# Designs tried in a protein design run: peptides against a protein of PDB entry 1LOE. Part 15

Target 1, 181 residues: chain A of PDB entry 1LOE
Amino acid sequence: TETTSFSITKFGPDQQNLIFQGDGYTTKERLTLTKAVRNTVGRALYSSPIHIWDSKTGNVANFVTSFTFVIDAPNSYNVADGFTFFIAPVDTKPQTGGGYLGVFNSKDYDKTSQTVAVEFDTFYNTAWDPSNGDRHIGIDVNSIKSINTKSWKLQNGKEANVVIAFNAATNVLTVSLTYPN
Target 2, 181 residues: chain A of PDB entry 1LOE as posed
Amino acid sequence: TETTSFSITKFGPDQQNLIFQGDGYTTKERLTLTKAVRNTVGRALYSSPIHIWDSKTGNVANFVTSFTFVIDAPNSYNVADGFTFFIAPVDTKPQTGGGYLGVFNSKDYDKTSQTVAVEFDTFYNTAWDPSNGDRHIGIDVNSIKSINTKSWALQNGKEANVVIAFNAATNVLTVSLTYPN

## One batch from the design tools (peptide; made by RFdiffusion4, then SolubleMPNN)

Design b2_p18_7_s4 (from b2_p18_7, 5 letters changed)
Fold by OpenDDE base, seed 4:
Structure b2_p18_7_s4 (fold): chain B 181 residues (1-181), chain A 18 residues (1-18)
Amino acid sequence: as target 1 above (181 residues)
Amino acid sequence: PILPENVRLGFSATTSAV
């Protein structure tokens, strides 16, 4: 009953300690977010909080982070559900699984979520995903329904290098993904 | 603002019975 696994093989230069949630765990060489079982949620948080903006001074803190992930799917044509990088409140907990990627609970905008995410979505959910059915990268703001998407070609078992930059003043999130090999 | 003043960065992944 082997199923798709999602792993992070390289972290950013800070190499912060991790808070594991759900089925997430780590070895010396990789962070495994899911076990080879169905209907699971696995998460890992960088332990150090970021003071992203200050209500008193109006100051903001931008950041750039990078990581390398690998998706290992027994069947390249049947990959569910997806992988997500997210920015959330410090006390964030696993949310709805499946197509909600453990990060959101609704396709409707929910300001109380206070969560921004980059999804690497491997499974097409008719109710909210782009109609072309492509696997895609999406920018999610308080909803699993992305505000912006771009088709993405999954390379099964290959390391994908990701760079994410966040501008806190404008709330603009930029993403780059490359398969170097 | 969308985000609270203090946030954490993280990763998440899910599987299903698909």
Scores: peptide ipSAE 0.758, ipTM 0.953, DockQ to the pose 0.664
Fold by OpenDDE base, seed 5:
Structure b2_p18_7_s4 (fold): chain B 181 residues (1-181), chain A 18 residues (1-18)
Amino acid sequence: as target 1 above (181 residues)
Amino acid sequence: PILPENVRLGFSATTSAV
């Protein structure tokens, strides 16, 4: 049977070059993170690194980015596992799949991860997700267990517009998601 | 700091046997 696919129809303001990892790939109009198959991890990195802070000067670099994603699930009641936007070391590689979203390896705080993520989590994992079982947006810092979450209603097959702002001085992420149609 | 000096931004998605 078919499974959920995750894709991005608009990414970045300037259509940056991408580094593909796992099953991720692109066409002229679409970034596909996963095919509609089970047990896959797909990632895509913007090729250009960001010097987010400077150890010599203490300077920091903030950013704002936007993208549009689409989730296509054959069964709207069974959608696994989700996708993330993440900030990670330049040599980052795919991590644990499934509920760890290919970005983390533990629900416990792991400073060696050096990764911050916004998760768009479509599947409830009892061990770390909010107990209400809602699909949610989460802020993840060195752990798949979010430090903050907000319930989110998935609209299957519809384009969701996302804006993410990062303040490097405070490590604060701001996320907005809208379904325009 | 949480992040290293140099980072990359990216997207990741997973599927599993549900």
Scores: peptide ipSAE 0.760, ipTM 0.954, DockQ to the pose 0.664
Fold by OpenDDE base, seed 3:
Structure b2_p18_7_s4 (fold): chain B 181 residues (1-181), chain A 18 residues (1-18)
Amino acid sequence: as target 1 above (181 residues)
Amino acid sequence: PILPENVRLGFSATTSAV
């Protein structure tokens, strides 16, 4: 069967060692998360934990991250689920529920998940995705059902540049995606 | 807060049974 494969470049100067989960692995300078087969989960975590907020001060860390990815989806009717960039508890483990991108396990809000993700979703799940059926970028908080989405037109096999920024002062998470070529 | 004090960043992807 046909499916989508994903390749993601490494981060910049603060690149950490990776903890691979499921079928995730690296080839050259690219991170590959999926195989061209059904029913797979692939994840990679940066090994060093981040102190994202402080219980004494209430401060939250700012960050800007950028990466490049390629999605190969030879058939629009037989695509994979997409992929996410996510922030999760240090002991996070792959989730195997289909359509949840390996990060979540419910369309319902679950505060115990303690996970935030930016999804690049290539498969329409009628139960939780935007009703227009478009491929989309979403911001997910403790649920695969995004709190905000924006339609995104996939350029198959082309490199997309992504920038994700979190501003603690404003509590704003921003995502940008461009195809430079 | 939504997140715990200490987190890991990562990437994740899946293929389904469809």
Scores: peptide ipSAE 0.691, ipTM 0.930, DockQ to the pose 0.641
Fold by OpenDDE base, seed 2:
Structure b2_p18_7_s4 (fold): chain B 181 residues (1-181), chain A 18 residues (1-18)
Amino acid sequence: as target 1 above (181 residues)
Amino acid sequence: PILPENVRLGFSATTSAV
């Protein structure tokens, strides 16, 4: 079964403790979201809320963050769904629908979700994923059906470096993924 | 806007029954 681990990156200058949900946990400074079993959901939230925009002043909190991850998928016929980095309401809770990465619960656009995510998707869901079946990076806005995708060649068991920038005024995410030497 | 004024950042992953 596919497993995913992260080198935890602190957001901003302050210490960011994690709120674990589902099967998410840390060990030896690594974040692990899923177990090598079926029907699991694991999440970890940075505990400190972010005032991402202000309705009175119009101010926005743009940010750039980075992290590393490792996906272990030793069996190509027994993979998980991948993972997502997401921005959601402070009271966000795990979603249990299969294939929705624990963040969404529909392929349909739902503005009440109020969630923006970057998916690193290792499983082809015929109903909403790009038809080529490639592992891909996707930008998700209020739906698991990405508004934009790019094929990504997974290097099994290798650390990937990710940089994500968010523009709060436009809700636009930019993503870079590299496998350094 | 898409997001509420106050948000949290996080990571999430799942496995399915299949």
Scores: peptide ipSAE 0.709, ipTM 0.935, DockQ to the pose 0.640

## One batch from the design tools (peptide; made by RFdiffusion4, then SolubleMPNN)

Design b2_p19_1_s2
Fold by OpenDDE base, seed 5:
Structure b2_p19_1_s2 (fold): chain B 181 residues (1-181), chain A 19 residues (1-19)
Amino acid sequence: as target 1 above (181 residues)
Amino acid sequence: GNVRIGFSASGSSRVDIVS
């Protein structure tokens, strides 16, 4: 089975392989997604399209990616809203901000979205988030309402290492997050 | 099919992807 592996070394101000949307930009060897204003959206796409499945056979590829993120909240007691790693149609554009993270528009399943996201959600939205109110990692398929979640403790301003892997043979998506320091 | 992958954020906290 075909495997797609994706990793980034460093970001630069003249990054050629990214499509910036909304408030997303690169500086100081970082990809900055937000300008820390509520309801605004920042996104960045890798410019090269990825072949996730074969259009002739329908075979689905394996996928592995890793990245390191930092959430730096000016108010450690009220952190909103988080971010996603997402997969979407090549012509994808920013969607609803706030709790929808710029990726979705509804908690109702919408197959026309054609979007899968791993959310790192720092803000509790009563209408769709787990009732325990915990910050969480979620798997989102065509809806901001996750099909599965796991509690996660944010360390403000610290680097978190993430690995996301999809095994096509088993149809299992694995997400791991660690704070090494 | 063809897709694009990326990152998306919203809200009052700064989100950086550093590597």
Scores: peptide ipSAE 0.744, ipTM 0.967, DockQ to the pose 0.831
Fold by OpenDDE base, seed 2:
Structure b2_p19_1_s2 (fold): chain B 181 residues (1-181), chain A 19 residues (1-19)
Amino acid sequence: as target 1 above (181 residues)
Amino acid sequence: GNVRIGFSASGSSRVDIVS
């Protein structure tokens, strides 16, 4: 089984390997996804498509990736909405903003989305989020309503390290998040 | 099939991917 492994090392204004969508941009060696305006969407895609599924053999690729993110909330008691790491069709475009994080349009399962996302969700949306109201990591398959979630404590303005891995043999997606400092 | 991987965010808080 094929394994695709990649890590993010540095961002800059001359970022040839990214496709920017909406408000996404790079500056100060960071990829900034939002302009911190409600309901606006910012996205960035790696420009090179990956072959995740072999139509002839049916084999699905493994992958592992790691990245570091920072969420800066102007109001520590009102943090919205978070972000996703997502996998989508090559021609994917920004979707609904706000709690849909620019990736989905519904809490109902929609196979036509063909999108899998790991959400880092900082805002409680009553219609679909876990009822405990916790900020959480979620695995989203064709819906903003996660198939699984785990509570996560946001440290405003601090760097969080993330590892995401997919094992094709077991069909298991794993997500790890740590605050090293 | 082929896919693209990326990041997406929305809302009133700034989200940066640092590395």
Scores: peptide ipSAE 0.731, ipTM 0.965, DockQ to the pose 0.835
Fold by OpenDDE base, seed 1:
Structure b2_p19_1_s2 (fold): chain B 181 residues (1-181), chain A 19 residues (1-19)
Amino acid sequence: as target 1 above (181 residues)
Amino acid sequence: GNVRIGFSASGSSRVDIVS
């Protein structure tokens, strides 16, 4: 099974390999997704489509990606809503904002979404989030309601390193998050 | 099949992808 690897090293104002949607934009060395306004959406897609499924054999590719993010919450009592790393159809467009993170429209499973997301969720939405209210990492398949979650402690303004890997043989998606220091 | 990969965020907190 083929493995596809993705990494992000540096961003700039002349970024050519990204499709910006909503409020997403680049500055020197950073991709900024939000303008810190409720219910607005910012997204950025890699412009080149990725082939992950072989129609002849049915085989799905492995993939590994890594990135570093920073969440800056201007108000520690209102840390919303987080972000996702997501995989979607090539013509994907911004979806519902707020707790849906611009990726989904419902907590109900919708196979037509054809979207898988790893969410880094900083806001508790009673209707679908884990009842303990913890900030969490979630795996979302065609729904904002995660199929699995893990509690995560946000360090406001600090860089977090993430590794996301998909093993096609086992059909397992793994996520690792660390705050290096 | 082909897909696109990306990032998406919403809400009152600034989200930056640094690297």
Scores: peptide ipSAE 0.749, ipTM 0.967, DockQ to the pose 0.826; fails the geometry check
Fold by OpenDDE base, seed 3:
Structure b2_p19_1_s2 (fold): chain B 181 residues (1-181), chain A 19 residues (1-19)
Amino acid sequence: as target 1 above (181 residues)
Amino acid sequence: GNVRIGFSASGSSRVDIVS
């Protein structure tokens, strides 16, 4: 099987390798998905498609990626909604439903979405989120309702380091999150 | 098959990917 390893370098204003959707944009310092305003969706896709599996053999590629994010809410007590790192069909488009992180549109499993996401969810949606109400990291497969979750404590305005790895042999996706400071 | 990878956010908080 093939392995694809990638990390995100510093963003710039002339980020030609990204497709911006919704309110997503870059500065010299960072990629901003959403601003601190109500009812917004922002996305950014790497412009080059990734060949994730061999159509002849069916072999799926391994991958590992890392990035650093900051969530900065004007009111740390009410933080909506979070964000995802996601993998989707090349023609994927933003979704506008509240709580769906711009990626999904239902808690029901929908194989036609063909979308896998790692969510960093800061807002409790009673209809699909873990009943403990914790902010959480989740693995989402064709649904906003995660197949697995882990509680996570947001540090508002602080940088978090994330590593996401997929092992094709075991079909296991791992996520790690750390606050270095 | 071919896919695209990326980031997506919704809501009322500022979300930045720094690096």
Scores: peptide ipSAE 0.747, ipTM 0.967, DockQ to the pose 0.837

Design b2_p19_2_s1 (from b2_p19_2, 5 letters changed)
Fold by OpenDDE base, seed 2:
Structure b2_p19_2_s1 (fold): chain B 181 residues (1-181), chain A 19 residues (1-19)
Amino acid sequence: as target 1 above (181 residues)
Amino acid sequence: PDLPDYVRIGFSASSSLPM
């Protein structure tokens, strides 16, 4: 079965405890989010809320996070949908599974979602994914339909290093993915 | 704004099998 797992190397100044949701769980140094079985969603949240937006001043916080993930996809018949790094309201709960990655419920922009995600998408959903069918990284703002995508060549079972940074001054979200080994 | 004042960050994944 295809399995997605990751380990957090850094996020902000504080280490956080995890809130597990759905089928997510930790093993050794990894969080396992899902296996390729029907209708599964696995999530893990950092327990401490983050003051990311100050509605009084309009200021948005900068952040940088880095993590390592592994996807094991031994065959093409047991297909998982990928995984996301996401930012959501503090009371966020698992959302629609499958191609919605447990984070969104629509391809239409929904400001009430208040959710931003970086998707690492391993399954082609005709309704919203890039037409070339490539596995891809996407930036999702209040919708599973990415506002920007980049093709990504998955290396089965290998560790990918990811860095995600947000610069509030420039309003730029940067995603970097490498396979160092 | 697109985000509330306070948020949580995390990871999510899902899986489904073909028919």
Scores: peptide ipSAE 0.570, ipTM 0.868, DockQ to the pose 0.549
Fold by OpenDDE base, seed 1:
Structure b2_p19_2_s1 (fold): chain B 181 residues (1-181), chain A 19 residues (1-19)
Amino acid sequence: as target 1 above (181 residues)
Amino acid sequence: PDLPDYVRIGFSASSSLPM
């Protein structure tokens, strides 16, 4: 059984606006979050905090982000565990690895986590993942157990283009993923 | 609300061996 590597394009070795955690690092073209080794977590945070909620006025920020990622597994039939985009407290540190993707610690809702994630999950965890066993995109709020999921067909080694948008007025988070080639 | 006033955004990935 072989492990997987996860990387995101359009980063350089002199990237100064990132906080690297775990195994995360940059090359000339990519941010690499994991290598093809077992039991690792890699994270990268944008260094600038984002004012997403104004507790005085009740205003919530809209946001849109786009990125390109690659999942590269030597064995496409054995791919674990996944990649995620997340929003967390400014002092966030790597959390539980494996199926928790380095972002969560429980399948039970924990509001103290204050973490929202969009997962691109390549491994079926019986305890919380959709019962059909499909690789999937999930929206996670304070739990690794997604509030909503959609089946996703992984194209191993190919670049996936992702757009994530949040509309505060409608409270809707939209995720789109395409493989241009 | 579920989130604090200020947050950081980022990427995370984990790798392990399937059973």
Scores: peptide ipSAE 0.584, ipTM 0.868, DockQ to the pose 0.556
Fold by OpenDDE base, seed 5:
Structure b2_p19_2_s1 (fold): chain B 181 residues (1-181), chain A 19 residues (1-19)
Amino acid sequence: as target 1 above (181 residues)
Amino acid sequence: PDLPDYVRIGFSASSSLPM
């Protein structure tokens, strides 16, 4: 199987390997997806398509992605809606905002979505989120309703280090998040 | 399968504030 790695440490104003969608932009070597305002979606795609599935051989690629993200909300007690890493068709466009994180349109399984996401969800949506109401990391497959979740504690304004890895042989996706400081 | 041969990876975020 093929392995793909993804790492970008600096985001300049002329990032040619990114496709910006919605309110996403770069400044001071940082990628900013949203401003602290209502009803906004911001996205940034790696411009090069990734060969993740070989329909002729049936082989699925492995991948490892590492990144750092910051959620800097004006009110740490009232934060919405979240951040996500996602994999989608090459022509993907921003989807429904709010609790759908700009990636999905339904809590019902929709195979036509062809989208997998790792969500870092800061807002409890009664209709699909874990009933304990905790902020959480979730694995989403063709639906905003996660197939698996784990509670996490947001440290507002702090850098979170994330590693996401997919092992095609075992069909296991692993997610780690740490606050080093 | 429902997985396409080629995909794009990326980041997405949505923001909302209470009124």
Scores: peptide ipSAE 0.599, ipTM 0.874, DockQ to the pose 0.655
Fold by OpenDDE base, seed 4:
Structure b2_p19_2_s1 (fold): chain B 181 residues (1-181), chain A 19 residues (1-19)
Amino acid sequence: as target 1 above (181 residues)
Amino acid sequence: PDLPDYVRIGFSASSSLPM
């Protein structure tokens, strides 16, 4: 299998608050992050910056976000690298592709990245992924090597509902994924 | 986490399957 496409539902052609990078684009029904070709990175950023940290007061913002995604692969057992939800500096640009998901450049912790991601990783990279080889959800902090992972069964072509919440008081990031259909 | 005061959020996906 040569290609895998990733898309997120509930996006239209008239999105006024998205910054597209790489191969990311919208259709009338969805945000598409990759074309069905090799060696692609697609990203889409919400254009409005978010005040997530107040260095003067030390206050950290709570946030909750939800989205639905669909992974379409010719073969559910042979898919591409994966996709992420990420938080990064306002001037963030596409990073290394492949197993780095267009978000990171190293498996080593790099605080200068200032990037946190929730990965939905569909490809096993021996150098940093969980040794069981499972497709997984991962929490990535300044590194493609996740600080925490959970096995995840991809349902090819099916809509997954995701909720990501951060509680500043407890410093806990919660990820929920369900396949309602 | 190590974040700046202001950030952007978004989505990213990657494909690099062999031929």
Scores: peptide ipSAE 0.591, ipTM 0.874, DockQ to the pose 0.576

Design b2_p19_2_s2 (from b2_p19_2, 5 letters changed)
Fold by OpenDDE base, seed 1:
Structure b2_p19_2_s2 (fold): chain B 181 residues (1-181), chain A 19 residues (1-19)
Amino acid sequence: as target 1 above (181 residues)
Amino acid sequence: PDLPEYVRIGFSATSSLPM
């Protein structure tokens, strides 16, 4: 096969606080977002809404999230399309597949999207990705075109540890990815 | 602000043929 699977570890079949969308499902230890088939979108949402901003006070929440993911591709030279951590309106539904990662619909900024994402992008889309063609981590705000990116060396089949933190005081989102040895 | 007051957090992935 020429397709790629993306999985998040430490999810069981009895996980009850998730909303599955598209082709997402759980096994004994993993949340699998895509199967090794063509043109799939898989998503999983935490069922409980999060109050991240208060319009009365203007306060914005700080947060830190950690998780582990695995990308499994039969051919490490051809991997599409990517994995994404995202924040969106409570009624969010799967969006455009392929290079839009199931989260966005345009490379143009669209404030009505109200979506922020951290992408782990394995496929180079010439229309919006960094010109060096590297696989990369990107921060996306209301657009698939990242506001900032950093090259990322994929280790096929290995578990990547991720930490994402947001500092409301500085309005800075940080992403850390490591491959334990 | 770019986000609503209440949101959901999640994961997404796509798989397709590389072109």
Scores: peptide ipSAE 0.642, ipTM 0.894, DockQ to the pose 0.557
Fold by OpenDDE base, seed 5:
Structure b2_p19_2_s2 (fold): chain B 181 residues (1-181), chain A 19 residues (1-19)
Amino acid sequence: as target 1 above (181 residues)
Amino acid sequence: PDLPEYVRIGFSATSSLPM
């Protein structure tokens, strides 16, 4: 089984292994996805396609990704809409904004989406989010409505360390988030 | 499986503020 690891620790202005979409861009050692303004979508893709499974052999790849992200909202109590890590077709383009996080277009399962995401959702959407209203981490498969969620307490302006791992043998996706400082 | 053999990975964020 093939294993793929993705890690970028610094994002320079001349970053050549990223595809920027929407409002996404880089500054000195920082990737910025959105500005704190209305109705924006920002995305950044790793430019190299990932071989995630092989139709000839049936093999499915393992992967591990680690990254640090910061949500810095002007108002800690009103934060919309969230941040995602996602896996999508190579020609993927920004999708619906707002609560769909620029990754999905429906709460209904849509196999044509061919998209899996780990959401870090800061805004409660009554139509699909967990009824407790908590900010949460969610696993999304072809829908903005998560197949599994866990409450998450946002620390505004602080760095969150994330590790996402997929084990093909067990078909288990693992997500961990910590605030070291 | 639902995913293509080859995919891209990435990050996405949205903002709808101020509300």
Scores: peptide ipSAE 0.651, ipTM 0.901, DockQ to the pose 0.710
Fold by OpenDDE base, seed 2:
Structure b2_p19_2_s2 (fold): chain B 181 residues (1-181), chain A 19 residues (1-19)
Amino acid sequence: as target 1 above (181 residues)
Amino acid sequence: PDLPEYVRIGFSATSSLPM
């Protein structure tokens, strides 16, 4: 079975800064999103809305986010879908469509979704994932079908360090993943 | 625009097993 968990230092034990959705929960400052069980979705949002775009000036905010995660996937046949870091409208709700990581509901581009996700995808969905079948990192803009992907070698049970940065001036989103240990 | 003025950020995962 696969379990996906995250550790972010700002996740306080009182959980006041988080909105939990679905089966997501935190223990010991670790967010557990899902296990490889039937039809489950788990999400957690930072409770405070973020002003990332100013309609008056047109300015878009820069941001850098870092986190660590662990995926436990001891076998290849009982694998969950993976997880995303995502940015969505403040009233975003879990999506239950299979394979859409709880964020999207279609492989079709839908600008009204207003959702951007960085996926760490452990399951090969023939309809939209890279044809090589590799586990991969993807950048998803208003669709589960990534606009860009990169193969990623999952190290079972090991902590991965992730940095996601957005440069508003260049409109470039960068993702780095390393296994330091 | 593709982004709203105000957003929330977070993490999300699913499992749709068995398929």
Scores: peptide ipSAE 0.638, ipTM 0.891, DockQ to the pose 0.548
Fold by OpenDDE base, seed 3:
Structure b2_p19_2_s2 (fold): chain B 181 residues (1-181), chain A 19 residues (1-19)
Amino acid sequence: as target 1 above (181 residues)
Amino acid sequence: PDLPEYVRIGFSATSSLPM
């Protein structure tokens, strides 16, 4: 078997294992993707390509990712779009379409994007988001229109712990979000 | 499969507020 593993407990200004795109940057040991002040796109990629599928054997990798995030959104007005954890081709570039979280460019399924994302969506886009208008977690496959969503109550300014796991045998992606406090 | 053999992973965010 092949295993790729990495851990970043703090983000530094000279983070060699990250590729910053758009307005993404690190400050005070935190990765900052965007601020809710202007039209921006910010991304950060792990620099090393990951072997996730083997065409010779047909094997697809399992993976587990965990991270902590903070969103400052004291009210439901004038909020940014949210963020994603995503998996994409090695040459992936930031997408500029508003509401697409920098990952997609259409609500239509586009297999050529070859991109899977877990979105933590803080802005209701009537064109594709769940009609209840709730902030939500979504699983996005080649489209900003999630194949599955779950309402998520944002706790302003508090650290959320996320675990994302993919089981290749069952083809199931699981997302867990908790606020320890 | 939907993904290529080799991928990159990362985080991405946007703010669609006016410039």
Scores: peptide ipSAE 0.654, ipTM 0.898, DockQ to the pose 0.663

